# Peptides against a protein of PDB entry 4U39, part 96

Target 1, 302 residues: chain A of PDB entry 4U39
Amino acid sequence: SIKVIGVGGGGNNAVNRMIENEVQGVEYIAVNTDAQALNLSKAEVKMQIGAKLTRGLGAGANPEVGKKAAEESKEQIEEALKGADMVFVTAGMGGGTGTGAAPVIAQIAKDLGALTVGVVTRPFTFEGRKRQLQAAGGISAMKEAVDTLIVIPNDRILEIVDKNTPMLEAFREADNVLRQGVQGISDLIATPGLINLDFADVKTIMSNKGSALMGIGIATGENRAAEAAKKAISSPLLEAAIDGAQGVLMNITGGTNLSLYEVQEAADIVASASDQDVNMIFGSVINENLKDEIVVTVIATG

## One batch from the design tools (peptide; made by RFdiffusion4, then SolubleMPNN)

Design b2_p17_6_s4 (from b2_p17_6 with A1L D9P N13D E16Q)
Fold by OpenDDE base, seed 2:
Structure b2_p17_6_s4 (fold): chain B 302 residues (1-302), chain A 17 residues (1-17)
Amino acid sequence: as target 1 above (302 residues)
Amino acid sequence: LSAFEKKLPNVVDLSQV
């Protein structure tokens, strides 16, 4: 089974966005120290952590409170994650609960033998230096606790959105990019396409790889596959080129008109931008809602 | 079959569906 665990406010917003976009084949778990915020989750499983420590009043933007809250609730987290083959841990880094609890939850998932993937955001620079410093500590702790850690630099979202985009929409786009990072992997396993991957393929690419970068490209029209692939490998979300990556996971998602030729064309572009010795796997997904759009997601590991 | 085609997982021959 695949489980997605949203940790704290940002992680729970991302999980809500996944549910709203009908991401299939995954079980959703919402975790928070704030009981009121947790009640607003759309997830089937809602877990309040650190009930004794926080009394449901949240972590007060303190990562040490988030950590201790997850430690207090270890047995409950273990029970909720038990029997998962794969666990996505999603969170916004820089806060209290997400930053502190996500590494603890990730370690619990890994210790249970699940393929543990972190999908986390760095805060925007405008959220201030304190959040950036807390996020750096949380990311370091996540890197030790996961098999693969996808880090989304929120400041790079400002390069792909309109300059007039309201701050609230920039946060919604961060939640959407978290969604895309989870869905881009989960769909390869859970959703049929022209080229299906199994869990063993994904596990080979993602097991004990440490940090990963994600690129996304979307295009329409006659050259949509090539354009989407080029956008993915040049994505502002990539803090570095995919050149030098030891592994590449690629998702090519299209509508019912997606051709095998388009999948191959997109895969060849990503392969040509990767090292010759890269372990690349690619899958395709059919999403009837995309119509004429192709979405290429590239995850570079190593 | 190119070295790339040999690394393709089982291409389900959709012509047999």
Scores: peptide ipSAE 0.000, ipTM 0.384, DockQ to the pose 0.166
Fold by OpenDDE base, seed 5:
Structure b2_p17_6_s4 (fold): chain B 302 residues (1-302), chain A 17 residues (1-17)
Amino acid sequence: as target 1 above (302 residues)
Amino acid sequence: LSAFEKKLPNVVDLSQV
């Protein structure tokens, strides 16, 4: 089974966005120290952590409180994650609960033998230096606790969105990028396509790889596959080129009109941008909601 | 035939579903 665990405010917003977009084949768990915020989750499983420590009043933007809250609730987290083959841990780094609890939850998932993937955001520069420093500590702790850590630099979202985009919409786009990172991997396992991957294929690319980068490309029209692939490998979300990656996981998602030729064309572009010795796997997914769009997601590991 | 052509997993022939 695949489980997605949203940790703290940003992680829970991302989980809500995944549920709203009908991401299939996954179980959703919302974790928070704030009981009021947790009540707004759409997840079937809602877990309040650190009830004795925080009394449901949240972590006060302190990562050490988030850490201790997850440690207090370890047995409950273990029970909720038990029997998962794969666990996505999603959080906004820089806060109290997400930054402190996500590494503890990730370690619990890994200790249970699940393939543990972190999908986390760095805060925007406008959120201030304190959040950036807290996020750096949380990201460092996540790297040690996961098999693969996808880090989304929120400031790079500002290169994709209009300059007039309201701050609230920039946060919604960060939640959407977190959704795309989880869905781009989970759909390869859970959703039928032209080329299906098994869990063992995904595990080969993501097991004990540490840091990962994500690129996303979306296009329409006759050259949509090539354009989507080119946008994915040149994505502002990639902090580095994919040519240094030891592993590449590629998802090519399209509507019912997605052809094997388009899948091959997109895969050849990503392979040509990668090292010759790279372990590349690719899958395709059919999503009837995309109509004429192709979405290419690239996860570069190592 | 690049190493890429050999590992096409089972192409689900969507014409047979």
Scores: peptide ipSAE 0.000, ipTM 0.382, DockQ to the pose 0.159
Fold by OpenDDE base, seed 1:
Structure b2_p17_6_s4 (fold): chain B 302 residues (1-302), chain A 17 residues (1-17)
Amino acid sequence: as target 1 above (302 residues)
Amino acid sequence: LSAFEKKLPNVVDLSQV
């Protein structure tokens, strides 16, 4: 089974966005120290952590409170994660609960033997230096606790949105990029496509790989596969080129009109931009909600 | 062999699903 755990405010917003986009084949768990915020989650499973420590009033933007809250609730987290083959831990880093609790939850998942993938954001520069420093500490702790950590630099989202985009829309786009990171992997396992991957294929690429980068490309028209692939490998979300990666996981998602030729063309573009010795795996997914669009997601590991 | 050719055995004929 695949479980997605949203941790704190940003993680729970991402989980809500996943549920709204009908991401299939995953169980959703919302975790928070703030009981009022947790009640706004769309997840079926809602877990309040650190009820004794925080009294449901949240972590006060303190990562140490988030950490202690997850430690207090360890047994409940273990029970909720039991029997998962894969666990996604999603959080907005820089806050209290997400930054502190996500590494603890990830370690619990890993200790249970699940393939543990972190999908986290760095805060925007406008959120201030304190959040950036807290996020750096949380990201460091996540790297130790996961098999793979996908880090999304929120400032790079500002390169793909209009300059006049309201701050609230920039946060919604961060939630959407977190969704794309989870869905880009989960769909390869859980959703039938033209080329399916098994869980063992994904585990080979993601197990004990440390930090990862994600690129996304979307295109339409006659050359949509090639254009989507080119956009993915040149994505602003990639802090480095994919040619240095030890592993590449690629998702090619299209509508019912997605052809094997388009899948081949996209895969060959990504392979040509990667190292010759890279362990590359790719899958294709059919999403009926994608009419004329192709979405290429590339995850570079190592 | 292209990455595609290596994955050909995992091609699903969606017309049969």
Scores: peptide ipSAE 0.000, ipTM 0.388, DockQ to the pose 0.206
Fold by OpenDDE base, seed 4:
Structure b2_p17_6_s4 (fold): chain B 302 residues (1-302), chain A 17 residues (1-17)
Amino acid sequence: as target 1 above (302 residues)
Amino acid sequence: LSAFEKKLPNVVDLSQV
């Protein structure tokens, strides 16, 4: 089974966005120290952590409170994650609950023998130096606790949205990018396509790889596959070129009109931009909610 | 919380992030 655990406010917003986009084949778990915020989760499984420590009043932007809250609730987290083959731990880094609890939850998932993937954001620079420093500590702790850690730099989202985008919409886009990172991997396993991958294929690319980068490309029209692939490999979310990656996981998602030719065209573009010795796997997914769009997601590991 | 964080809309609970 695949489980997605959203940790803290940003992680729970991302989980809500996943549910709203009908991401299939995954179980959703919402974790928070704030009981009121947790009640707003759309997840079926809602877990308040650190109830004794916080009394449901949240972590007060303190990662040490988030950490201790997860430690207090370890047995509940273990029970909720039990029997998962794969666990996505999604969080915004820089705050209290997400930053502190996500590494603890990830370690619990890994200790249970699940393939543990972190999908986390770095805060925007405008959130201030304190959040950046807290995020750096949380990301470092996540890296040790996961098999693969995808880090989304929120400042790079500002390169893909309009400059006049309201701050609230920039956060919603961060939630959407977190959704895309989880869905881009989970769909390869859970959703049929023209080229299917199994869990073993994904596990070979993602097990004990440490840091990963994600690129996303979306396009429409006659050359949509090639355009989406080119956008993915040149994505602002890729802090480095994919040619240095030891492994590449590629998802090519389209509507019911996705052709095998388009899948191959997109795969060839990503392969041509990758190292010759790269362990590349690609899958295709059919998403009926996509009309004329192709979405290419590239996860570069190593 | 920074002075900036205190101005954020309640829908983005950055205190939990």
Scores: peptide ipSAE 0.000, ipTM 0.301, DockQ to the pose 0.013

Design b2_p17_7_s1 (from b2_p17_7, 6 letters changed)
Fold by OpenDDE base, seed 2:
Structure b2_p17_7_s1 (fold): chain B 302 residues (1-302), chain A 17 residues (1-17)
Amino acid sequence: as target 1 above (302 residues)
Amino acid sequence: MILLFFVGTAKELKNLL
């Protein structure tokens, strides 16, 4: 089974966005120290952590409180994650709960023998130096606790959105990018198809790979496949070129009109931008909600 | 629905396309 665990405010907002986009084949778990914020989760499983420590009032933007809250609730987290083959841990780094609890939850998932993937954001620079420093500590702790850690630099989202985009919409786009990172992988595993991907192949590419980068490209029109692939490999979210990666996961998602030719064009562009000996997993997904759009997601590991 | 999968090297993929 695949489980997605949202940790703290940013992780829970991302999980809500995943549920709203009907991401299939995954179980959703919302974790928070703030009981009022947790009540706003759309997840079936809602877990308040550190109830004795915090009394449901949240972590006060302190990562040490978030850590201790997860440690207090270890047995509940273990029981909720038990029997998962794969666990996605999603959080906004820089806060109290997400930064402190996400590494503890990830370690619990890994110790249970699940393939553990972190999908986390770095805070925007405008959130202040304190959040950036807290996020750096949380990301370092996540690297030790996961098999693969996808880090989304929120400041790079400002290069994708309009300059007049309200701050609230920039946070919604960060939640959407977290969704795309989880969905880009989960759809390859959980979506029934003509050919099923072996989970062992995913495990080979993602197990003990450390940091990963994600690129996304969306396009419409006659050259949409090539344009989406070019946007994915040149994505502002990629802090490095994909040619240095040890593994590449590629998802090409389109509507019911997605052609084999379009799939081949997009795959050739990504493969040509990668190292020749890189281990690749490629998947093509039909999403009926995509009319004329093609979405290419690239995850570079190692 | 998933239509196509490939598992292999980037070179192998490029040779299949």
Scores: peptide ipSAE 0.298, ipTM 0.878, DockQ to the pose 0.813
Fold by OpenDDE base, seed 5:
Structure b2_p17_7_s1 (fold): chain B 302 residues (1-302), chain A 17 residues (1-17)
Amino acid sequence: as target 1 above (302 residues)
Amino acid sequence: MILLFFVGTAKELKNLL
């Protein structure tokens, strides 16, 4: 089974965005130290951590409180994650609960033998130096606790949105990018298809790979496949070129009109931009909610 | 629905395309 665990406010907002976008074949778990914020989660499973420590009043933007809250609730986290083959741990780094608890939760998932994938954001520079420093510490702890860590640099979201985009919409776009990172992988495993991807192949490519970067491309029109693939490999979210990666995961998602030719064209572009000997997983997915759009998601590991 | 998947090297993929 695949479990997605949202940790703290940012992680729970991302989980809500996943549920709103009908990301299928995954179980959703919301974790928070703030009981009021947790009540706003759309997840079926809601877990308050550190109830004795925090009394449901949250972590006070302190990662050490988030860490201790997850440690207090270890047995509850273990029971909620038990029997998962794969665990996505999603969080906004720089806060109290997400930054402190996400590494502890990831380690619990890994110790249970699940393929553990972190999908986290770095805070925007405008959130201030304190959040950036807290995020750096949390990302370092996540790297040790996961098999693969996808890090989304929120400042790069400002390069793909309009300059007049309100701060609240920039955070909503960060939640959407977190969704795309989880969905880009989970759809390859959990979506029934003509040919099922072996979970063992995903495990081989994602196990102990460390840091990962994500690129996203969206396009419409006659050349939409090539344009989406080119946008994905040149995405501002990629802090490095994909040719330096040890592994590449590619998802091509289209509507019911997605052609085999479009799939081949997009795959050739990404493979041509990758190292020749890179281990690649490629998958094509039909999403009936997509009309004329193609979405290419590239995850570069290593 | 998954239409196609590939597992292998980028070179192997390019040779199949």
Scores: peptide ipSAE 0.287, ipTM 0.873, DockQ to the pose 0.800
Fold by OpenDDE base, seed 1:
Structure b2_p17_7_s1 (fold): chain B 302 residues (1-302), chain A 17 residues (1-17)
Amino acid sequence: as target 1 above (302 residues)
Amino acid sequence: MILLFFVGTAKELKNLL
């Protein structure tokens, strides 16, 4: 089974965005120290952590409180994660709960023998230096606790949105990018297809790989597959070129009109931009909601 | 629905395409 655990405010917003976009084949768990914020989660499983420590009032933007809250609730977290083959831990880094609790939760998932994937954001520079420093500490702790850590640099989202985009919409786009990172992988595993991906192959590419980067490309019209693939490999979210990666996961998602030719064209572009000897997983997914859009997601590991 | 999967090297993928 695949579990997605949203940790703290940013992680829970991402989980809500995943549920709203009908990301299938995964179980959703919302974790927070703030009981009021947790009540706004759309997840079936809602877990308040550190109830004795925080009294449901949140972590006060302190990662040490988030850490201790997860440690207090370890047994409850273990029970909720038990039997998962894969666990996605999603969080906005720089806050109290997400930054402190996400590494603890990830370690619990890993200790249970799940393939543990972190999908986290770095805060925007405008959130201030304190959040950036807290995020750096939390990302460092996540690297030790996960098999693969996808880090989304929120400042790079500002390069893909209009300059007049309201701050609230930039945060919503960060939640959407977190969704795309989880969905890009989970759809390859959880979506029934003509060919099933062996979960062992995913484990080979994602186990103990450390940091990963994600690129996303979206296009419509003629040459949409090639355009989406080119946008994915040149994505501002990629802080480095994919040719230095030890592994590449590629998801090509389109509507019911997605052709084999479009899939081949997009796959060739990504494979051409990758190292020749890179271990690659490629999958194509049909999503009826995309109509004329093609979405290419590239995850570079290692 | 998943239509196609490939697992291998980027070179192997290019040779398949």
Scores: peptide ipSAE 0.300, ipTM 0.878, DockQ to the pose 0.811
Fold by OpenDDE base, seed 4:
Structure b2_p17_7_s1 (fold): chain B 302 residues (1-302), chain A 17 residues (1-17)
Amino acid sequence: as target 1 above (302 residues)
Amino acid sequence: MILLFFVGTAKELKNLL
């Protein structure tokens, strides 16, 4: 089974966005120290952590409280993760709960023998130096606790969105990018298709790979496949070129009108931008919620 | 629904396409 755990406010917003976009074949778990915020989760499984420590009042933006809250609730987290083959741990780094609890939850998942993938954001620079420093500590702890860690630099999202985008919409776009990172991988595994991916192949590419970067491209029109692929490999979210990766995951998602030619064109562009000897997983997914859009997601591991 | 899937090297993928 695949489990997606949203940890703290940002992680839970991302999980809500996944549920709203009907991401299939995954179990959703919302984790928070704030009981009121947790009640707003759309996840079927809601877990309050650190109930004794925090009394449901949250972590007070302190990562050590988030960490201790997850440690207090270790047995409950273990039971919720039991039997997962893969665990996605999603969080906004820089806060209290997400930054502190996500590494503990990731370690619990890894110790249970699940393929553990972190999908986390760095805070925007405007959130201030304290959040950046807390995020750096949380990201370091996540790297040790996961098989693969996708880090989304929120400041790079501002290069994709309009400069006049309200702050609340920039946070919603960060939640959407977290969704795309999880969905880009989970759809390759969990979506029934003509060819199912062997989970062993995913393990080979994602196990003990450390840091990963994600590129996303979205396009419409006649050259949408090529345009989406070019946008993905040149994405502002890719802080490095994909030709230095040890592994590449590529997802090409389209509507019911996605053609074999479009899939081949997008795949050739990404493969041509990659090292020739890189281990690659490629998948093509139909999403009926996509109209005329093609979404290319590239994850570079290593 | 997954329509197409490939596991291999980028070179092998390019040779298949």
Scores: peptide ipSAE 0.288, ipTM 0.873, DockQ to the pose 0.809

Design b2_p17_7_s2 (from b2_p17_7, 7 letters changed)
Fold by OpenDDE base, seed 4:
Structure b2_p17_7_s2 (fold): chain B 302 residues (1-302), chain A 17 residues (1-17)
Amino acid sequence: as target 1 above (302 residues)
Amino acid sequence: MILLFFVGTAEELRNLL
């Protein structure tokens, strides 16, 4: 089974966005130290951590409280993760609960033998230096606790949205990018298709790969496949070119009108931008909600 | 629904396309 764990406020907002976008074939778990915030989760499984430590009042933006809260609730986390083949741990780094608890939860998942993938955000620069420093510590702890860590730099999201985008909408876009990172991988595994991916192939590309980068491209119109692929490989979210990666995961998602030609065109662009010897997983997914859009997601590992 | 799937090298993919 695939489990997606949203940890703290940002992680739970991302999980809510995944549920709202009907991401299939995954179990959702919301984890928080704030009981009031946790009640707003759409996840079926809701877990309050550190109930003795925090009394449900949250971590006070302190990562050490988030860490201790997850440590207090270790047995409950182990029970919720038991039998998962893959675990996505999603969080906004820089806060208390997400930054402190996500590495502990990831380590628990890894110790249970699940393929453990972190999908996390760096805070925006405007959130201040304290959040950036806390995020750096949380990201370092996540790297040791996961098989693959996708880090989304929120400041790069500001390059793909309108400059006049309200702060609230910039956070919603960060939640959407977290969704796209999880969904881009989970759809390849969990979505029934003509050819199902062997989970062993995903393990080969994602196990013990450390840091990963994600690129996203979205386009419409006659050249939508090529445009989406070009946008994905040149995405501001890619802090480096994909030609240095040890592994590449590519998801091409379109509506019911997605053609084989469009899939081939997008795949050729990404493969041509990659190292010749790179281990590649490519999948094509139909999502009826995309209508005329094509979404290309590229994840570069290693 | 997954329509197409490939596992291999980028070179193998380019040769298949």
Scores: peptide ipSAE 0.253, ipTM 0.852, DockQ to the pose 0.803
Fold by OpenDDE base, seed 3:
Structure b2_p17_7_s2 (fold): chain B 302 residues (1-302), chain A 17 residues (1-17)
Amino acid sequence: as target 1 above (302 residues)
Amino acid sequence: MILLFFVGTAEELRNLL
């Protein structure tokens, strides 16, 4: 089974966005130290951590409180993650609960033998230096606790949105990028297809790979597949070119009008931008909600 | 629904396309 665990406010917002977008074939778990925030989760499984430590009042933006809260609730986390083949740990780094608890939860998932993938955000520069420093410590701890860690630099989201985008919409876009990172992988595994992906192939590409980068491209029109692929490999979210990767996961998602030619064109662009010896997983997904849009998601591992 | 799936090297993919 695939489990997605949202940790703290940002992780729980991302999980809510996944549920709202009907991401299939995954179980959702919301974890928080704030009981009021946790009640707003759409996840079927809601877990309050550190109830003795925090009394449900949250971590006070302190990562050490988030860490200790997860340690207090270790047995509950183990039981919730038990039997998962894959665990996505999603969080906004720089806060108290997400930064402190996500590495502990990831380590618990890994110790249970699940393929453990972190999908986390770095805070915006405008959130201040304290959050950036806390996020750096949490990301370092996540790297040791996961098989693959996708880090989304929120400041790069400002390069893909309008300059007049309200701060609240920039946070919603960060939640959406977290969704796209999880969904881009989970759809390849959990969606029934004409050719099923072996979960062993995903393990080969994602196990013990450390940091990963994600690129996203969206396009419409006659050249939409090529344009979406070019946008994905040149995405501002990619802090480096994909030609240095050891593995590449590619998801091409389109509406019911997605053609074999469009899929081949997009796949060729990504393969041509990758090292020739790179292990690739490529999948094409139909999503009726995309209509005329094609979404290309590229995840570069290693 | 997954329509197409490939596992292999980038070179193998380029040679298949």
Scores: peptide ipSAE 0.250, ipTM 0.853, DockQ to the pose 0.800
Fold by OpenDDE base, seed 5:
Structure b2_p17_7_s2 (fold): chain B 302 residues (1-302), chain A 17 residues (1-17)
Amino acid sequence: as target 1 above (302 residues)
Amino acid sequence: MILLFFVGTAEELRNLL
């Protein structure tokens, strides 16, 4: 089974965005130290951690409280993650609960033998230096606790949105990018197809790969496949070119009108931008909610 | 629904396309 665990406010907002976008074939778990915030989760499984430590009042933006809260609730986390083949741990780094608890939860998933993938955001620079420093510590701890860590630099989201985008919409876009990172991988495994990707192949490419970067491209029109692929490999979310990657996961998602030619064209562009010897997983997904859009998601590992 | 998947090298993919 595939489990997505949202940790703290940002992780739970991302999980809510995944549920709202009908991401299929995954089980959702919401984790928080704040009982009031946790009640707003759309996840079927809601877990309050550190009930003795925090009394449900949250972590006070302190990562050490988030860490201790997850440690207090270790047995509950183990039971919730038990039997997962893959665990996505999603969080907004820089806060108390997400930054402190996400590495502990990731380690628990890894110790249970699940393929453990972190999908996390760095805070915006405007959230201040304290959040940035807390996020750096949490990201370092996540790298040790996961098989692959996708880090989304929120400041790069400001390059893909309008300059007049309200701060609240920039956070919603960060939640959407977290959704795209999880969905881009989970759809390759969990979506029934004519040919199913072997989970063993995903495990081979994602196991012990360390840091990963994600690029996203969206396009419409006659050249939509090529344009989406070019946007994905040149995405502002990619802090480095994909040619330096040891592994590449590519998801090409389109509507029911997605052609084999469009899939081939997008795959060729991404493969041509990658090292010749890079291990690639490519998948094409039909999403009936997509009309004329093609979405290319590229995850570069290593 | 998944239509196609590939597992291999970027070179192998380019050679199949």
Scores: peptide ipSAE 0.235, ipTM 0.839, DockQ to the pose 0.800
Fold by OpenDDE base, seed 1:
Structure b2_p17_7_s2 (fold): chain B 302 residues (1-302), chain A 17 residues (1-17)
Amino acid sequence: as target 1 above (302 residues)
Amino acid sequence: MILLFFVGTAEELRNLL
């Protein structure tokens, strides 16, 4: 089974966005120290952590409180994660709960023998230096606790949105990018297809790979597959070129009109931008909701 | 629905396409 655990406010907003976009084949768990915020989760499983420590009042933007809250609730987290083959831990780094609890939860998932993937954001620069420093500590702790850690630099989201985009919309786009990172991988495993990906192949590419980067490309019209692929490999979200990666996961998602030629064209572009010896997993997904859009997601590991 | 999967090297993929 695949479980997605949203940790703290940002992680739970991402989980809500995944549920709203009908990401299939995954179980959703919302974790928070704030009981009021947790009640707003759309996840079936809602877990309040650190109830004795925090009394449901949240972590006060302190990662040490988030950490201790997850430690207090370890047995409850273990029971919720039990039997998962794969666990996605999603969080906005820089806060109290997400930054502190996500590494603890990730370690619990890893200790249970799940393939543990972190999908986390760095805070925007405008959130201030304190959040950036807290996020750096949380990301460092996540690296030790996961098999693969996808880090989304929120400031790079500002390069793909209009300059007049309201701050609240930039946060919603960060939640959407977190969704795309989880969905880009989970669809390759959980979506029924003509060919099933062996979960062993995913483990080979993602186990003990450390940091990963994600690129996303979206296009419509003629040459949409090539345009989406080119946008993905040149994505502002990629802090480095994909040619330095030890592994590449590629998802090509289109509507019911997605052609084999379009899939081939997009795959060739990504493969041509990658090292010749890079271990690659490629999958194509049909999503009826995309109509004329093609979405290419590239995850570079190692 | 997933239509196609590939697992291998980028070179193997380029040679298959």
Scores: peptide ipSAE 0.268, ipTM 0.856, DockQ to the pose 0.807

